# Ledger of designs, part 211: peptides against a protein of PDB entry 3EFO

Target 1, 262 residues: chain A of PDB entry 3EFO
Amino acid sequence: SQLADLYKSCETDALINFFAKSAFKAVLHQPLKVIREILVNQTAHMLACYRKNCASPSAASQLILPDSMKVLPVYMNCLLKNCVLLSRPEISTDERAYQRQLVMTMGVADSQLFFYPQLLPIHTLDVKSTMLPAAVRCSESRLSEEGIFLLANGLHMFLWLGVSSPPELIQGIFNVPSFAHINTDMTLLPEVGNPYSQQLRMIMGIIQQKRPYSMKLTIVKQREQPEMVFRQFLVEDKGLYGGSSYVDFLCCVHKEICQLLN

## One batch from the design tools (peptide; made by RFdiffusion4, then SolubleMPNN)

Design b2_p26_6_s4 (from b2_p26_6, 13 letters changed)
Fold by OpenDDE base, seed 5:
Structure b2_p26_6_s4 (fold): chain B 262 residues (1-262), chain A 26 residues (1-26)
Amino acid sequence: as target 1 above (262 residues)
Amino acid sequence: DIEKLEEENRRRFEEEVTELLEELNK
């Protein structure tokens, strides 16, 4: 059917870009609550429509998503949890305005990265390998106190260090003997020159490549105050200032779809 | 190759999401 073809041809990245720009435009003339409700409803209706008209016969209680939209809920949740739509007082008006304007000009690829950052476990790097580390899900559950992670969303780059990060890696990256000696006020990594440092810098360079903005590096130590900012980029978790975890949102969407189909 | 990394990450992500959805359907 024409509808089935539409769903098959749709890409989540493009949809999120569209929804984001539409929502961010609507912020100027609609209440935030209304905008959020519309986004949730649109998501539920879209998926319900697919289930009704395109999916194979199955129980109404089953959530069936087309491959092209399989990750739509998680990205929709990321959009809903963005500071522009939450508008929490803890976030400055300038920051909200800045992000709004940026997204309004972003292409599909840029907005995708913006709403769902890359989180790379750099502590697993093999300096003898040319392979880049595979990103992990943006959740605290994927972090390790013994690990070092690089997070990038196209605007910001964070180097997160667990409290039990290996001293040898700390030495390799920062040329200091321990976690306690790391200066988090630095915005650039030192030129240590060892293979691990060079590889990390290479990865950072690759991530920065083809991005329209130069990402500022923030060094974050676990359990220190700046980590609170970092955690906001763990978009699958429950937001500090509101918003559902991905799991909670998925359940919500599932229930909404079931209601529409019953 | 950042593009290759992104593609692989997307694939793995989708697999995990699929598993979660399957669990919800049980």
Scores: peptide ipSAE 0.131, ipTM 0.734, DockQ to the pose 0.712
Fold by OpenDDE base, seed 3:
Structure b2_p26_6_s4 (fold): chain B 262 residues (1-262), chain A 26 residues (1-26)
Amino acid sequence: as target 1 above (262 residues)
Amino acid sequence: DIEKLEEENRRRFEEEVTELLEELNK
């Protein structure tokens, strides 16, 4: 009962914040490989303990997660894929150091958003509604060539445009006739003044609210070179430099749990 | 509004994860 209560009281966001800060501190005196292994082991042990003590014996071969930590693996994978723990050639030492320092000072809410961005389907906006669009999973599989998506992680904001984005939306947002006419060097959306533009700006404003840092906007066209940077924020996908997809990570964790329980 | 949205997003996320886990466990 005590263990069950412990798991019920656990909050994924708090745990991720703790693990992130611990890991990022350890970077100063331990190899990255070791740090990553520790994180995976800790995750596996924690979940193995739950399955052993809280789950039915018949479910020993299954990956069972407590409700309070249902999304822990996905966030842990995001942490493991962060440039501080997984070096990327395109990320400078200074940038890595900067991100490390930022995370060390982040609260729970900030770190949660930082590791798992919000990805919003902007093309689904109803100009007559004040409701914000529901976020989708941070994966390429959730994008569409016909869609427009806004991604934000508390530090960066991206507006991703599919190659087949509706011309009317492009006109509404950028006041240009087509996808080809969009200037991706812009860091601000033009003041077009139509309801759609206003709604998008409002959403961006809401996202920016109560965030400690001003998020710079980057406009990204599908199939252009800068899209590669954007894809790095699709944290559930397989990384370009050794990071696992979310599904692969789940399988890995499952395997380790089974090994611990055998 | 943003807090409610975030909460709802989290709920849906957890549901999707649950479904994924069920699929993986088959």
Scores: peptide ipSAE 0.221, ipTM 0.802, DockQ to the pose 0.746
Fold by OpenDDE base, seed 4:
Structure b2_p26_6_s4 (fold): chain B 262 residues (1-262), chain A 26 residues (1-26)
Amino acid sequence: as target 1 above (262 residues)
Amino acid sequence: DIEKLEEENRRRFEEEVTELLEELNK
């Protein structure tokens, strides 16, 4: 009972912060592959202990997690897929070093946002509301070719536009007649001045105000080369350079747990 | 069996992730 309470009292965001800092420190003296394996093993061990000592018997297909750690796997997968732990050719050594150092100094709130970005459906904005749109899961499956999405992780901000995004919204945001006319080299939205533009800018401002670092805006068109960079922030999807999808990671963790318990 | 696991996990965690996302929006 006391052990069960301990597991239930754990906070995922704090755990991820700890794991991230520990792993990023270990990068200096351990191979990346080893670090990733250790993280998976630690996660599996933690969850296995909970299941063994705190959870009621269940089917093999059931992954039982304490309430406080139900989202641990998704965050852990994000950590494992981070460019610091999973080196990507398109990411420079300097950038990796920079991110490592940033995370080492991040608080719990900043790190959780960093590892799991906010993905906001901007095309659903109600110009009469000051509320942020409900975030969606960071997966391509949640995107729409007809949609416009804002992604922010505390360090970077992306505005993703579907190939079939509404021309009226494009006009409202960029003051251009069509998707093809959008200049993706810009890092600032134009001061168009219409209600939609103002609302979007307000949202961006709100997001920025909550973060200690200034986020550079990157405009991304669907099916263009820069979208590949954007997709790396869709952390629940399978990575291009060895990173697993969230689902695949769950399966991996489940297998490890079963090995520990059986 | 793996497919079943994937489906069940996706279903079960959808709510938790949704709650997380809601908190992030605050």
Scores: peptide ipSAE 0.038, ipTM 0.616, DockQ to the pose 0.044
Fold by OpenDDE base, seed 2:
Structure b2_p26_6_s4 (fold): chain B 262 residues (1-262), chain A 26 residues (1-26)
Amino acid sequence: as target 1 above (262 residues)
Amino acid sequence: DIEKLEEENRRRFEEEVTELLEELNK
């Protein structure tokens, strides 16, 4: 159908960019609660329209998403959880203002990365391979106490280390004997010179490429206080300050769709 | 390169989302 074709032509990245800029503009003259409600409502309406006009009637109780918008809810949830739309005490007013302004000028690619970070399992690196590790979902469930992960969102870069990170990797990256010896105050990795270190640095360089801002590196140890900041970038998880998990958001959207159609 | 990685990541992400949706619809 013509409507189906319309949905197929939609690009989630472009939509999120549009919604983000619209919402962030609205922050200046509308309550945050209202803005969030509008975003959820718009999401539900779009998806309800698809189900009504394009989906099989037998699937009325199911959440059906068109391929072009398959990941729309997850990105929308990320937008809703952003500090600009969801005030968090740990984020200063200046930081919120800064992020707002940044997003207002971001292109589609930049906003995509900003709202949904890349999370790379660094501990799986094969120094003999030129292949980069595939990103994992931004959730605590994808982390491992034995793992080392690099997270980047275009503005910030985090190197997260599990409490049981391999000593050989720690030595390779930081040139220290153990997890306990890692200095989390550093913002640069040492140039150790071994293949693993070089590969990690290469990956970090690739991530930094074509980004308009230089990402500051933060070293994060699992179970230390700064990890709480890192966890806020695990956008699929439940937020500490009112943000829903991806799953919960899906359920919410589903309920709204059902209400619209019934 | 980075473009290939991004495309692959997107593909995998979409697949996982699809699986999740299927599970939620059961």
Scores: peptide ipSAE 0.194, ipTM 0.778, DockQ to the pose 0.751

Design b2_p26_8_s1 (from b2_p26_8, 9 letters changed)
Fold by OpenDDE base, seed 5:
Structure b2_p26_8_s1 (fold): chain B 262 residues (1-262), chain A 26 residues (1-26)
Amino acid sequence: as target 1 above (262 residues)
Amino acid sequence: SFEKHLEELLKEIDEALAKRAERQAA
């Protein structure tokens, strides 16, 4: 059917870009609560329509996502948890305005990365491989105290180090003997010159090269104060200011869909 | 149960995200 074809051709990244810009534009003349409700409703309606017209009947009670929209709820939840759409006093008007303006000028690829950062397990790097490590879900549950992770969202870059990060990797990256010796005030990695360091720098370079803005590097040690900032970019988790986890959001969307179809 | 379904869905989403990451890296 034409409708089925439409869903097959749907590009989630483009949709999120559209929804984000639409919502962020609406912030100027509509209450945030209304905007959030609209986004949720739109998501539910789109997916309800799919279930009604495209999904198998056996899936009537299940949350079924077309392949092209498999990650739509993920990104939508991230959008909903963005500071621009949150009514929290802890978020300054300036910050909200800043991010709003940024997104309004972002292309599809930029907004995609912005709302759902790349989180790369650097500790798994194969120095013999030219491929980037496979990104993991942006959740604390995917971190490891023994791991080192690079996070990038097009504007910020973080290098997160677990408290039990391998000393060999620490030495390789920072040329220091231990986790405790890492200076988190640095914004650039040292030129250590070993293959691991070179590969990491290359990866960072590749990530940066594709982005219009220069990403500031922040080195984050687990259990130190700056980690709280880093955790805000773990977008699938419940935000610092509340909001739903991705799982919670899926449940919410499912309920809305059921209401629409019943 | 929905819970079981959700678990399976999450796996599918995980795979989808992985594929997207691969495309972005290319």
Scores: peptide ipSAE 0.367, ipTM 0.870, DockQ to the pose 0.751; fails the geometry check
Fold by OpenDDE base, seed 3:
Structure b2_p26_8_s1 (fold): chain B 262 residues (1-262), chain A 26 residues (1-26)
Amino acid sequence: as target 1 above (262 residues)
Amino acid sequence: SFEKHLEELLKEIDEALAKRAERQAA
């Protein structure tokens, strides 16, 4: 059917870009609550339509996502949790305005990275390989106290260090003997010159070269105050300033779909 | 149950996100 073909041709990245720009434009003339409701309703209606017209009737009670939209709820939740759409006093007007303007000018590739960052397990690097480590889900559940992670969203870059991160890696990256000796005020990694350091720097370079903006590096130690800023970029978790976890959002969407179809 | 389905769906989403990550890395 034409509808089925439409869903097959849908690109989630393009859709989220469109929804983001539409929502962020609407911020100027509509209440944030209304905008959020519209986004949720649009998501639910799209998926309800798919289930009604394209999915097997035997799965009426299930949340069925077309392949082309498998990650749509993920991105939609991230969009809903963006500071531009949150009416929290902790978020400055300047910050909202800044991010709004940025997104309004972003292409599809930039926006997808912005809303859902890359989180790379740096501690798993093979110094003999030129391949980038596979990104993990942007959730605290994917972090490890023994791990080191690089997060990038096209605008910011964070190097997160677990409290029990390997001393040998710390030495390799920072040329210091332990976690406690790491200076988090630095915005550049030292040129230690060992293979691990070089590999990490190369990875960071590759990530940076693909983005139009220079990403400032922030070193983050687990359990220190600046980690709270880092955690805001773990977009699948409950937001510090609002928003549901991804799982909660899926349940919400499912409920809405059921209401539409029952 | 929905819970069981959700678990399966989450796996599918993981796979989809992995593919996305690969595209971003390329």
Scores: peptide ipSAE 0.428, ipTM 0.894, DockQ to the pose 0.781
Fold by OpenDDE base, seed 1:
Structure b2_p26_8_s1 (fold): chain B 262 residues (1-262), chain A 26 residues (1-26)
Amino acid sequence: as target 1 above (262 residues)
Amino acid sequence: SFEKHLEELLKEIDEALAKRAERQAA
């Protein structure tokens, strides 16, 4: 059917770019609450239509997502929790305005990274490999106190260090004896010159080369105050200011779909 | 149960995100 073909051809990254720009334009003349409600409704309606027209009747009680939209709810939830659509006290009006303007001019590739960052387990780096480590889900549940992670969203870059991160890696990256000796005020990694340091710098360079904006590096120690800022980029987790976890959002969408179809 | 279904769906989403990661790494 034409509908089935449409859903098959839909690209989540293009859709989220469209929804983001549409919503951010609407901010100028509609309340934020209304905009969020519209986005949820549009998501539910689109997925309800798919289930009605493309899914088997036996799947009426299940949440069915087409392959092309498998991650659409993930990105939609990220959009809903963005500071432009969900006001947060720690975010200034100027910062919200700035982010709004940036997204309005972003291409599809830039916006997908902006809304769902790359979170890379740096502690698993193979110094002999030219491949980037596989990104993990942007959730606290995927972090480890023994790990070191790099997060990038096209605008910001964070190097997060667990309290029990390996001393040998700390020495390799920072040329200091321990976690306690790491200076978090630095915005550039030292050129230590060992293979691990070189590999990390190369990875950071690769990430930066693909983005139009220069990303400032922020070094974050677990359990220190700046970690709170870092945690805001773990977009699948429950927000502090009304945002849902991804799982909660999926349940919400499922409920809305059922209401539309029953 | 819906919970079981959700777990299966989450696995599929993990795979989809892994593919995304591969594209970003290329």
Scores: peptide ipSAE 0.381, ipTM 0.878, DockQ to the pose 0.770
Fold by OpenDDE base, seed 2:
Structure b2_p26_8_s1 (fold): chain B 262 residues (1-262), chain A 26 residues (1-26)
Amino acid sequence: as target 1 above (262 residues)
Amino acid sequence: SFEKHLEELLKEIDEALAKRAERQAA
């Protein structure tokens, strides 16, 4: 059907960009609660329409997502958990205004990276490869105490180190003997000169390339106080300010769809 | 069950995100 073809042609990244800008524009004129409700309703309506008109009736009890929108709920949940749409007093007006303005000027590629960061397992680097390591889901469940991860969202870059990260990698990256010796106040990696260090620097360079802003590097040790800031960028997890996990959001959307169709 | 379906869907989403990551890296 024509409608089915329309859904096949939809691009999640473009939709999220549109919804983000629409919502952030509305912040000036509508209550945040209403905006969040509208976003959830819009998501549910789009997916309900797909199920009604494009999916098999036998799938009535299932959450059916078209291929082009398979990750739409993920990004939508990230949008809902953005500080601009949260009414928490801990979030300053200046921070909201800043992020709002940034997103309003972002292109599709920048916005998708902003809402869903790249999380790269650096401890698995192949020094013989020029390719970036495969990104993992932005969740604590994908971290490892033995691992080292690089996170980037176009504005910030974090290097997260597990408490049991390999000493040889620590030596390779920081030229220090152990985890305890890492200085988290540094914003630049030393030029150690070994293949691993060079590869990591190259990767960081590639990530920084074509981004409109220079990403400041923050080194984060697991179980230290600054890790709390890092965890806020694990966007699939429950947020510090009461945001839903992705799984919880999927369940919520599913319930809304069922209500619309029954 | 819905839980089983959700698990399967999450796997599909993993694959979709992996494909996106590949496109972003290229």
Scores: peptide ipSAE 0.424, ipTM 0.893, DockQ to the pose 0.738; fails the geometry check

Design b2_p26_8_s3 (from b2_p26_8, 14 letters changed)
Fold by OpenDDE base, seed 3:
Structure b2_p26_8_s3 (fold): chain B 262 residues (1-262), chain A 26 residues (1-26)
Amino acid sequence: as target 1 above (262 residues)
Amino acid sequence: SFSQHLQELLARIDEALAARAAEQAA
């Protein structure tokens, strides 16, 4: 059917880009709460339509997603939790305005990274390899107190340090004896000159080269106050200011779909 | 049950997200 073809041709990244721009435009003349409700309703209606017209009748009570949209709820939740649509005290009005303007001009590739950051376990870096470490899911559950992680979303770059980060890596990156000695006010890594430091800098460079905007580096220590800002980029987790976890959002969407179909 | 179905769906989504993450890292 034409509808089935439409769903098969839909790309999640394109849809998220569209919804993001539409929502961010609406911010100028509609309350944030209304915008979020519209996004959830649109998502539910779209998926309900698929369920009604394309899915097996035997799965009426199940959450059925087309393959082309199976990750749509994940990214939609990220959009809903973005500081432009969900105000956060630690994010200034100017910063929100800036991000809104940037997203309004973002292409599909840029927006998908912006809403779902790249999180890299830097502590697993092989200095003898030219390959980047494999990204992990943006959740606190994937962090380690013994680890060091680099997060990038195309606009911001964070270097997160676990409280039990290896002293040898700390010394390698910052040229200081311990975690406590790291200065989190710096926005540039020192040029220590060892292989690990050089490799990390190369990785950061590679990430930066793929993006149109210069990313400012923020160094974050676990359990310090600024970590709260970093945690907002762990988009799969429950938000501090009303945003749902990924799993909770799926359940929410399912309930909405059921309501539409019953 | 829905819980069982959800777990299966989550697994499929996890695989998809992992693949996307790998693409970003490449």
Scores: peptide ipSAE 0.269, ipTM 0.841, DockQ to the pose 0.663
Fold by OpenDDE base, seed 5:
Structure b2_p26_8_s3 (fold): chain B 262 residues (1-262), chain A 26 residues (1-26)
Amino acid sequence: as target 1 above (262 residues)
Amino acid sequence: SFSQHLQELLARIDEALAARAAEQAA
C-alpha cells in the first residue's frame, strides 16, 4: 500500500529535526509539560498507525516498529531529555536559550548527531586500517574501565579514559607513563608522532571535517568530576534529572500504543 | 514474554544504529 511505502521511506532523522524545531518553537508559548506530552503522543500515534494499517497480524503484546522508524524512539527520547525541554532550576536560562538557538538552525544531519552522539572505542583502533571503529551505543553499559572512547556530537568532543586503560595506549596518545599523569586541562592532544597517535588524530579530523562548528576537545578521566558532564552525553541512560532510559521510554511508548489500539 | 521480545528488538536496533554510524562515517 501507499501508506506502507510511506513508512518504509520515512526518514527518522528528518522527523527528529522537525519535531525538535517544532518543540523548541513551542517552548516560547506553551508549557514544557504539554510539549513533552505532545511529542510522546505523536510518536505513539505514528507507530500505532503503522501497527494498525501496515503491520502483519501479530500478538498485541509485541512492539512492532517499521524499519525506517526502528530508531525513532531512541532519538525521540534524546530530544525529550534535552535541556531545552526540561524545566529544572539547575538548568540556566542562558543554556536553554543557547541550545535552542543552535538546534533551530541545524540541518537534518547535524541535529541527528547532536541528539545522538558518536561513541567510538578508540582502544580498538587498528593502525593499519583506514576504517573508523564501529560506534557503540551511547550508554555506560558499553563503556569499559579498560577502554578509551571518543565521543562527538558536532559541538563537543570528549576523550574518555577508563581507570584501567592500557598504559601503552596512554603512552601512545599522551606520551605519559600512566593514567595518573594525564593532564585533563589540555584541549589538544600532543603530537607524539607514533602510528596510533596519528591514527587517532586522523579520526578526530574526519569527525570534525563535516561539522559546521569546531568541536572543543575535553579529556575525561573515569571517576573524576568532569565525567559527570560526559555522562550527560550517554543519551540512552537515565538523564541527570531523572529522565527515562531508552528502554524505559520504549516500554512507555509500547503501553501508549496498546492503549490507542484498544 | 515482552521482555524477551524487547531484547530481540534491541538487538535489531543495535544493528540499525551500527549501520547508521557507518553511514555517518562515510
Scores: peptide ipSAE 0.267, ipTM 0.840, DockQ to the pose 0.819; fails the geometry check
Fold by OpenDDE base, seed 4:
Structure b2_p26_8_s3 (fold): chain B 262 residues (1-262), chain A 26 residues (1-26)
Amino acid sequence: as target 1 above (262 residues)
Amino acid sequence: SFSQHLQELLARIDEALAARAAEQAA
């Protein structure tokens, strides 16, 4: 059916862009709690409509998602957990206002990256390859104490270092002998001049070139205080301040759908 | 059961997210 085709052709990234802009506009006139509830309800209604009109007969307990929107709950949860939609004292009003304004002007590609960052395991880099390492899921479970990861969301860039990251890589990147010697106050990587350093810089450059905003680099050591900020960008995890994991959100949406269809 | 269905769905979502992550890094 034409309706089924519409759902099939619907792009999650476009929907998230729409929901984000709508929600961020509403922030000026509605309580944040209400906005979050509306987003959940809208998501549930959309998926309930699909279930009712497009999906094959199935058990009421099943959650059926079209292929084009099967990752929608992940991104919607990212939106819901964004600082703009949360009234947290840990995030300044100015920062929230700034991010809000930025998102209001973002295209689909930019907003997609903003809500779901790229997390790259740069410790796996092959200096002989020009290929970027495959991004991993934005979750603590994908981090390794022996690893070094680059996170970028179009506005911020983080270089996260595990406590057991290889000394040779540390030296290659920072020209220091060990993890303890890394200065986290640096916002730029030194020009060390070895192939690994050059490749990392190239990767960072590629990421930056694709985005309209200059990303400030933050160096983060595992188990140090600034890591808490970094972990907020691991958007699939349970939020530090009460936000849900994507799985928890999925269950929440499912319950809402069931209520609508019953 | 719902739990089994959920696990299957999550697996599909995981695959999709992995694919997207790989594409973004290409």
Scores: peptide ipSAE 0.259, ipTM 0.837, DockQ to the pose 0.624
Fold by OpenDDE base, seed 1:
Structure b2_p26_8_s3 (fold): chain B 262 residues (1-262), chain A 26 residues (1-26)
Amino acid sequence: as target 1 above (262 residues)
Amino acid sequence: SFSQHLQELLARIDEALAARAAEQAA
């Protein structure tokens, strides 16, 4: 088949799964820096090849992505920022080893969720609907101090509460009068029994049932210390330990492609 | 400009991610 057909048939989720397993295998024999560089180079080369051989004529300053891979840089950046490839001091060797082994055995559907979590605006729940709320981008810019968000990546589940979360929702979820009264040491939501609480529990159950691993619930209050852990799952943001924002990564890839084509 | 082009690309990505999110919710 034509090269263009090959690119059209390539799906981002499958590619990321492949790259992840390849990189995580290489961790045992190559420095992390080298592995990350290889991944960036592979991404740039692939996209450069597409532009050269498949894309319509365009200005050199344009970043052209095939439709089938237009979100590839998003997930690639997530892969590059994963604790297996980007070591963090707060992550133990055992945890890194555990995640590496998990990903090595993950299917395509599980790996894509693992690298790019679902972030759901729970404060917008319609108790009359059986559908999950529409996920938002995994960025701090999508959070609000007045909001409540559920994040899940197949291994972890977080319930994030803004400092100005509506008291009625707090009462509905936790049966406490205010944000300050929420116990963040809880790993289970109380059975309050109102429609909102029931809906939230149902949603959490649905998310859990679709995943092979049991997700521990962590309740996170905005501006408290545990929020730092939560922020690490906002994968489109700039990382604390050298990881780029998604936008910065796109710029980096663009620069690399231009260098390859000049 | 590149910035404008990037914004257009990001918009397309937003649409794609929204579609994926909807698919995951189903």
Scores: peptide ipSAE 0.236, ipTM 0.821, DockQ to the pose 0.779; fails the geometry check

